# Ledger of designs, part 168: peptides against a protein of PDB entry 3KDP

Target 1, 230 residues: chain A of PDB entry 3KDP
Amino acid sequence: PFLIFIIANIPLPLGTVTILCIDLGTDMVPAISLAYEQAESDIMKRQPRNPKTDKLVNEQLISMAYGQIGMIQALGGFFTYFVILAENGFLPIHLLGLRVNWDDRWINDVEDSYGQQWTYEQRKIVEFTCHTPFFVTIVVVQWADLVICKTRRNSVFQQGMKNKILIFGLFEETALAAFLSYCPGMGVALRMYPLKPTWWFCAFPYSLLIFVYDEVRKLIIRRRPGGWVE

## One batch from the design tools (peptide; made by RFdiffusion4, then SolubleMPNN)

Design b2_p24_1_s1 (from b2_p24_1, 21 letters changed)
Fold by OpenDDE base, seed 5:
Structure b2_p24_1_s1 (fold): chain B 230 residues (1-230), chain A 24 residues (1-24)
Amino acid sequence: as target 1 above (230 residues)
Amino acid sequence: DEELKKRIEELLELVEKYKKEVEE
């Protein structure tokens, strides 16, 4: 997110506080939940062929898969960001290079794509309005991520949702998202303004995309054991 | 444009309200 902010010179889509909330609230609990997850049946039953080489390959494959999921997650967040800004008169093309003028508190006549002038305060409100849905989008996408990370080879339909810690993690991150989105004072304290409930649903297509991606990946692994997609 | 302006004004009022609540 930060790299795109720098490269595209667009208004900041995600604040530092939201990043911290992702790290501490949405990533940590899931990681712990996965640590306590019962080992996949095929992993436990599989005899180590070559402990040194297989471990390294597996770590690389895991890293690549999570990297791809992370990219889809980021795309989902940015999509939500651009939709919100477009609804407020700022089309994506117009946002390119706008950061300098956007962040200048002395410029109170920044024009949107339709010629409407925006004060600094108005712009910052719109910017902060993007923070909450970006965060929520990440959380909703992480639902799918948590579910798919439960298994390496088996389908989610085969493994099911048996880990109580994982379920707790899903509720915790959702509760955190709801708290940050709707608790009074969060707009001022955390720069996360209240979110319309409809924005929770905006992330679902991306969650579905991640789910489909992982199921396809797992299907390939099942058909080609020991392949590069594992 | 008028609807957008109205929405922005409402948000500004909300922010001011919450600012006061946080400062108290």
Scores: peptide ipSAE 0.021, ipTM 0.437, DockQ to the pose 0.028
Fold by OpenDDE base, seed 2:
Structure b2_p24_1_s1 (fold): chain B 230 residues (1-230), chain A 24 residues (1-24)
Amino acid sequence: as target 1 above (230 residues)
Amino acid sequence: DEELKKRIEELLELVEKYKKEVEE
């Protein structure tokens, strides 16, 4: 998200403190839940034929999978960001290069895509309004990611939701998202204004996309063991 | 864990740079 912000010179979609809350708060409990998950019976039963190469391949596969899922999560957040800004009159194309004028406190006549002038205060309210939905979108997409990452090869439907730690992690992450979104003072402290309930649903298509992507990936791995998609 | 640590360190450095820019 930060790299896209620098490259595209768009208004900041997510505050630095909120980024830290994602990395330290929302990712930690899920990572712990995955660490306590019983390794798939198939992974434990198959002795690595070559411990050095198989370990390296597995590490590369895990890194690639997490990298791909992270990109899909970021895309979901940016989609929500662009939808909110578009609803407020700023189309995505108009946001390109706008950051310099957007952040200038002395420019109070920044025009949107429809010629409406926005004061600095109004722009910052819209920017901060985007932070909470972006964060919540990441959390909702992470629900799917956590459920997906539970299994490397087996379908979620085959292994089921037996991991109580994973379920606890999902509830904790949801509770954190609700706390940050609706607790008084978070708008000032974290630049996260209260989220309308409708914005929670904007993330669901991306969660579904991740589920479908992973089920298809797992299906391909099951049909072609040892393929490059691993 | 090492990649996550590296990413956290990079983010912390970016946050510190941003804090300095905002305080300025």
Scores: peptide ipSAE 0.000, ipTM 0.210, DockQ to the pose 0.028
Fold by OpenDDE base, seed 3:
Structure b2_p24_1_s1 (fold): chain B 230 residues (1-230), chain A 24 residues (1-24)
Amino acid sequence: as target 1 above (230 residues)
Amino acid sequence: DEELKKRIEELLELVEKYKKEVEE
């Protein structure tokens, strides 16, 4: 998200502090959960293989998978961002290069796509209105990520949701999202304004997409063991 | 930054508390 902000020179879709909260709060517990599950699965089924080659391949595959999922998460967040800004009169094409004027406190007549003038304060309200939905979108997409990462080859429906750490991770992410979205003072402290509950549902299509993608991937792996998709 | 650090610490403490509850 931050890279696109810099490259496209658009208004900031997600605050730096919120990004840190995602990295520390939402990614850490999933990573721990995955580490425990991997340890359990490796203890039960793996004969001692060459630790150097298997580790390298596994690290590359995990890195690629996380990279792809991260891109889908970012796309979901940006979709929400563009929808909110469009609803407030700023079409995506108009946002390109607008950051300089957007962030200038002395410019109080920035025009939207329809010629309406926006004060600095009004622009910042709209910007901060995007932060919470963007964050929530990431969290909702991460639900799917956590669920799919539980297994390498088996469907989630086959293995079930027995991992207590995974369930805890889902709860923690959801609780954090709710706290940041609705707790008084977050608008000032984290620049995250309260979110209408309906916006939580905007991320579900992306979560479903990730889920379907992973199930298809796993299906391919099951049908073609040893393929490049593993 | 200090307030943020404090909030992060509070959240981490909460996570640790729940982690213990889940391990029990």
Scores: peptide ipSAE 0.000, ipTM 0.178, DockQ to the pose 0.038
Fold by OpenDDE base, seed 4:
Structure b2_p24_1_s1 (fold): chain B 230 residues (1-230), chain A 24 residues (1-24)
Amino acid sequence: as target 1 above (230 residues)
Amino acid sequence: DEELKKRIEELLELVEKYKKEVEE
């Protein structure tokens, strides 16, 4: 997210403190849950056909899957960001290169896509209004990531939600998102203004996309045992 | 434009409310 902000010179979609909350709060519990996840019984039961090559391929596939999921998360966050800014008069094309003028305190006449002039304070309010939904989008997408990580080969529907660590991770991320979104003073302290409940739903299509992607991946693995995707 | 202005005003009021709560 921050890299795209620099490259595209768009207004900052996510605050630095919020990024830290993602890295330290939302990513730690999933990482711990994954570390304590009992290796899927199928992975343990399957004698590695070729322990050297199969381990390397599996590590590459896991790394690639996590990389792809991370990209989908970022896209989800940016989508939410662009939707909010578009609803406030700033179309995505207009945001390109706008950062310099956006962040300049002395420019109080930045025009939106419809010719409305925005003061510095108004712009910052809109920017900070985007931070919370962006964060919440990441959290909601991470729900899908947590659920899909529970299984390597089996469908999520086959293993069920019996992992207490997974449930705890989902609860913690949701509680953190709710705290940052609705706790008094968070708008000032973290530049995260209160989130309308409707914005929670903006992330659901991306969560669904991750689920579909993972189920398709698992289906391919199941149908082509010994293929390049194993 | 009027609806957007109204929304910005509402957000400004919320921010001012939060500032007061933090200063307390």
Scores: peptide ipSAE 0.019, ipTM 0.441, DockQ to the pose 0.030

Design b2_p24_1_s2 (from b2_p24_1, 20 letters changed)
Fold by OpenDDE base, seed 5:
Structure b2_p24_1_s2 (fold): chain B 230 residues (1-230), chain A 24 residues (1-24)
Amino acid sequence: as target 1 above (230 residues)
Amino acid sequence: MEELERRKKELLERVEELREAVLA
């Protein structure tokens, strides 16, 4: 997100506080929950792994899969960001190169895509309004990520949701997201302004995309064991 | 657009009130 912010010279889509909330608040408990996940039902039915050949391929494929999932997460966040700015009159094409004028406190006549002028204060409110939905989008996408990470080969439908700690983690991160989004004073303290309930749904297609992608990947692995997707 | 401006103004006023309350 920060690299795109610099390269495209767009307003900041995600604040430092929201990043910290993601890293410490929404990622930690789920990561711990994965340590308590039950082994896949077929793990004891698998032949012993060849330590010379099988280790490297799986680590590379896992890293690629997580990289792709991370890209989908970022795309979801940026989609939400662009939707919010577009709803406020700033179309994505108009945001390119706007950062310099956007961040200048002395410029109070920045025009949106419809010719409306925006004061510095109004622009900062819109910017900070984007932070919370971006954060929430990441949380919603993480629901799918956490669910898919519990297995490498088995479908989630086959493994089930038996890990109570993972379920607790999903509720905890959701509760934290709701707290940061709707608690009075968060706009002042953390620059996280209230989220419209409709913006929660902006992330769902990306969450579904991750889920479908991983289930398809796992289906390919099950049909072609020892292939390049494993 | 007018409704958006009104909402932004209301939000700004609330933020200012909260700032005053916290600094108080």
Scores: peptide ipSAE 0.007, ipTM 0.303, DockQ to the pose 0.028; fails the geometry check
Fold by OpenDDE base, seed 1:
Structure b2_p24_1_s2 (fold): chain B 230 residues (1-230), chain A 24 residues (1-24)
Amino acid sequence: as target 1 above (230 residues)
Amino acid sequence: MEELERRKKELLERVEELREAVLA
């Protein structure tokens, strides 16, 4: 998000606080929960890796875990961000290059896409309003990410949801997201303004996309074991 | 992991400070 912020010169879509909330609040418990996930039924039936040739973390894992899924997550966040700004009069095209004027507290007549002037304070409220939905979008997308990460090969439908800690993690991150979104004072304390309930649904297509993507990936792996997709 | 998270936090804070400094 910050890279796009710099490159596109758009208002900051996700603040540092929200990033920290993701990393420490919504990511930590789910990540720990994966440590308690039951091993795949066939994991011990696989040949051991060659310690001399096989890396512990191969490029395929890195690509999937930090590349493709991360990009889908980011796209979901930005989609939500642009939806919120558009609902507040700022179309995505108008946001390009707007950052300098947006962040200047002495400019109180920044116009939106419809010619409405926005004060610095109003702009910051809208910016902070975007932080929460972006964050929540990441959380919702992480539902799918967490669920898919529990297995490398088996479908979620095959592996099931037996890990109670993982389920707890999903509820915890959701509860945290809801708390941060709706608890009074969060706008002042954490620069996270309240979230309209409808904005939760902005994430669902991307969550579904990740889920479908991974299920397809796993299906390919099951049909073609030893491929580059594994 | 704790050290990594601490470092990440520090870096993020630094980035935010730099951002504010550039835009000031």
Scores: peptide ipSAE 0.000, ipTM 0.180, DockQ to the pose 0.027
Fold by OpenDDE base, seed 2:
Structure b2_p24_1_s2 (fold): chain B 230 residues (1-230), chain A 24 residues (1-24)
Amino acid sequence: as target 1 above (230 residues)
Amino acid sequence: MEELERRKKELLERVEELREAVLA
């Protein structure tokens, strides 16, 4: 998000504190829940890795976790961000290069895509209004990520969701997201203004995309073991 | 606070200049 902010020179889609809440808060409980996941049946049937030839951590797995899935998550967040700004009159194309004027408190006549002028205070309200939905989108997409990461090769449908701790983690993340989104004072403390319930649904296509992507990936791995996709 | 805002503006302007230079 910060890199895109610099490159595109758009209003900040996600506050620094909110990023910390994601990295340190929302990601921790799911990570712990995965530690209690039952081992994948095919992994348990595999012979022990040769420490001289096999890496303990598959670089491809890391690349997928931090690269591809993370990219989809970011895209989901930005989609939600752009939807909200568009609903407030700022089309994505108009946001390019707008950052300097957007953040200038002395400019109170920044025009949206429809010629409406926005004061600094109004712009900041809209900006902070984007923070919460962006965060929530990441959380919702993380639901899918968490579920798919429970297995490497087996389908979620094959492995099942027997881990009660995982299920609890999903609810905890949801509760945390709801708390941060709707608790009074979060707008001041975290610059997370309340979001409309409809904005929760902006994340669902991306969650579905992650599910489909992962199931396809796993299907390919099952059909072509040892391939580049693994 | 005013000084911080001034510095922020200057930084943003510099970033924009750099962006334009890279895209040129």
Scores: peptide ipSAE 0.000, ipTM 0.206, DockQ to the pose 0.013
Fold by OpenDDE base, seed 4:
Structure b2_p24_1_s2 (fold): chain B 230 residues (1-230), chain A 24 residues (1-24)
Amino acid sequence: as target 1 above (230 residues)
Amino acid sequence: MEELERRKKELLERVEELREAVLA
């Protein structure tokens, strides 16, 4: 989000404090939960890995964890961001290069895509209004990410949801998201204004996309062991 | 000072109205 903020010169989609909340609050507990996941049903049927060729962390794993899924997460967040700004009169194309004027407190006549003028205070309200939904979108997408990452080959339907700690992690990050979104004072303390309940649903298509993508990937892996998608 | 406070109050009210409108 911050890189796009710089490169595209758009208003800040996600605050730095919110990013820290993601890293510490929504990522740590779920990550730990994966350590307690039950072994895949076929893991003991595999030959011992070759330490020289079968690295635990390989390019494929990195690509999946940080590249592909991360890209979908980012797209989900930005989708929500652009939806909210568009609902407030700022179409995505109009946001390009707007940052300089957006952040200048002396400019009180920044025009939206429809010619409406926005004061600095009004713009900051809209900006801070985007922070929470962006964050929540990331959390909702992370639900799918967490669920799919517990296995490499087995479908979620085959492996099941037996890890109570993983389930706890899902509830914890959801509770944190709800707390940060709706707790009084968060608008002042963290610049996270409460979001409309409908904005939670902006993330669901992307969560579903990740889930479907991963299930298809796993299906391919099961049908073609040793393929490039493993 | 009174005029400044009045304007400040009006601005705050407008900000809150916008906030409510965004959240509605």
Scores: peptide ipSAE 0.000, ipTM 0.202, DockQ to the pose 0.020

Design b2_p24_1_s3 (from b2_p24_1, 21 letters changed)
Fold by OpenDDE base, seed 2:
Structure b2_p24_1_s3 (fold): chain B 230 residues (1-230), chain A 24 residues (1-24)
Amino acid sequence: as target 1 above (230 residues)
Amino acid sequence: MEELLKRIEELLARVEELRAAVEA
């Protein structure tokens, strides 16, 4: 998100505080919950990893984590960001290069896509209004990410949802997201303004996309072991 | 519940002070 902010010169889509809330708040408990996941049914049939040749973190894992799933997560966040800005009069095309004027406190006549002028304070309210939904979008997408991380090859439907700690993690991150979004004072403390309940649904297509994508990937792995998608 | 809310408000105030200090 920050790289796109710099490259495209758009208003900041996700604040530092919200990033910390993701990394330390919503990701930690779910990540720990994966340690309690049941082993895949075929794990004992797999050859042991060769520690000399087989890296624990390989290019395939990096590609999956950052190049594929991470990109879908980012796209989901940016989609929500652009929807909110568009609802407030700023179409995506108009945001390109707008950052300089957006962040200048002395410019109080920044025009939206419809010619309406926005003061610095109004713009910052809109910017901060985007932070919470972007954060929530990441959490909703993380539901799918957490679920797909349960297994490497088996379908989620084959593995099932028996890990009670993982289920707890899903509820915990959701409850935390709701708390940070709607608790009074969070707008002041964390610059996380309350979001419309409808904005939660902006993330659902991307969450579903991740889930479907990974299930298809796993299906391919099961049908063609040793392929490039493994 | 009221005590919890009060504690939350106090923490939020402290966070705001820290934020202001970082932004200064």
Scores: peptide ipSAE 0.000, ipTM 0.229, DockQ to the pose 0.042
Fold by OpenDDE base, seed 4:
Structure b2_p24_1_s3 (fold): chain B 230 residues (1-230), chain A 24 residues (1-24)
Amino acid sequence: as target 1 above (230 residues)
Amino acid sequence: MEELLKRIEELLARVEELRAAVEA
């Protein structure tokens, strides 16, 4: 998010506080839950990793995590961001280069895409209104990410959802997201303003996309073991 | 646009109320 913020000079899509809430709040329990996942059926038939040649984090894993899934997650967040700003009169094309004027407290006549002028305070409210839905979008796409991380080769349908701790993690992160989004005082304390229930649905297509993409990937791996997709 | 402005005004009012409540 910050890279696009800098490169495109758009208003800040995701605040520091919301990032901390993702990294420390919503990701921790789900990540721990993966330690309790059942082994894939063929894991004991695989040779142990060679620690001299096989890195724990290889280029394929980085490509998958950051280059593919991470990009889909980011796209989901930005989609939600652009939807909210568009609902507030700021079309995506108008946001390009707007950051400088947006963040200047002395400019109180920044125009939206329809010629309406916005004060600094109004702009900051809109910006902070984007932070919570962006955060929630990340949580929703993380549902899919967590589920796909259960296995490397087996389909989720083959593995099943037997890990109760993982299920608990999904509920916990969702409950925390709801708490941070709707608890009174969060707007003041964390600059997390409440989101419309409709904004939760902005993330669902991307969550589904992640899931479908990974299932297709796993299907390819099963059919063509040793490929570049593994 | 009017609905959006109204919502912003409501949010601003709510923030001010909460701020006043925290400062009290």
Scores: peptide ipSAE 0.000, ipTM 0.174, DockQ to the pose 0.029; fails the geometry check
Fold by OpenDDE base, seed 3:
Structure b2_p24_1_s3 (fold): chain B 230 residues (1-230), chain A 24 residues (1-24)
Amino acid sequence: as target 1 above (230 residues)
Amino acid sequence: MEELLKRIEELLARVEELRAAVEA
């Protein structure tokens, strides 16, 4: 999100505070929970990793994490961001290059896509209104991401949801997201303004997409072991 | 808890100041 903010010079889609809430708040317990996952049924049929040739982080893992799943997550967040800004009069095409004028506190006549002028304070309210839904969108897509990370080859339906710590992690990140979104004072303390409950559903298609995509990928791996998608 | 929230608010303010300085 921050890279696109810089490259496209758009208003900040996700604040530093919200990023910290993701990295330190919602992601920690779920990530730790994966250490308690049961081994896949075929793990003993696999050769041990060769520490001389096999890297912990290989190109396939980077491609999967950043190039595929991470991109889908980012798209979900940006979709929510663009929808909210469009509802407030700022169409996506008009956001390009707007950052300089948007962040200038001395400019109080920035026009939206319909010619309405916005003061600095009004613009910042709209910006901060985007942060919470973007954050929540990331949490919702992380549900799918966490679930797919349980296994490398087995379907979630084959592995099952037996890891109680992972289930707790899903609950914890959701509860924390709800707390940060709706607790009084969060708008002042964290610049996280309350979101409409309907905005939670904006991420669901992307969460489903991640899940379906990974299940298809795993199906391909099971049918063609040793392929490039592994 | 109030003290923690106050500290968070102070840190956030500092981060925004630094952000503004980098963007200037």
Scores: peptide ipSAE 0.006, ipTM 0.253, DockQ to the pose 0.029
Fold by OpenDDE base, seed 5:
Structure b2_p24_1_s3 (fold): chain B 230 residues (1-230), chain A 24 residues (1-24)
Amino acid sequence: as target 1 above (230 residues)
Amino acid sequence: MEELLKRIEELLARVEELRAAVEA
């Protein structure tokens, strides 16, 4: 998000506080819950890792986590961001290069795509209004991400949802997201303004996409073991 | 990039239509 903010010179889509809420708040319990996941049914049929040749973090893991799933997450967040700004009169094309004028407190006549002028305070409210839905979008996408991380090869339908700690983690992260989004005073304390309930649904297609993508990936792995997709 | 932005705008318009349909 921050790289696109710099390169495209758009208003900041995700604040530092929201990033911290993701990294330290919503992600910890779900991540810990994976340690309690039941082993895949074929785990004892797999060869043990060779500690001399097999890296714990390999290129495939990095590609999957950051290059594929992470990109889908980012796309979901930016989609939500653009929806909110468009609802407030700022079309995506108009946002390119707008950052300089957007962040200047002395410019109070920044025009939207429809010729309406926005004061600095109004623009900052809209910017901060984007942060919370972006955060929530990440949480919703993380539902699918957490579920797909339960297994490496088996389908989620084969593994099932027996890990009660993981289920608790899903509820915890959602409850925390709702708390941070709607608790009075969060706008002042964390610059997290409340979001419309409809904005939660902006992430659902991307959550589904992650789930479908990973199930297809796992299906390919099961059909062609030892491929580059594993 | 311009083509991508145009596609995003089309998607946003579609989302707005869907939202309007849900609110009616």
Scores: peptide ipSAE 0.000, ipTM 0.174, DockQ to the pose 0.022

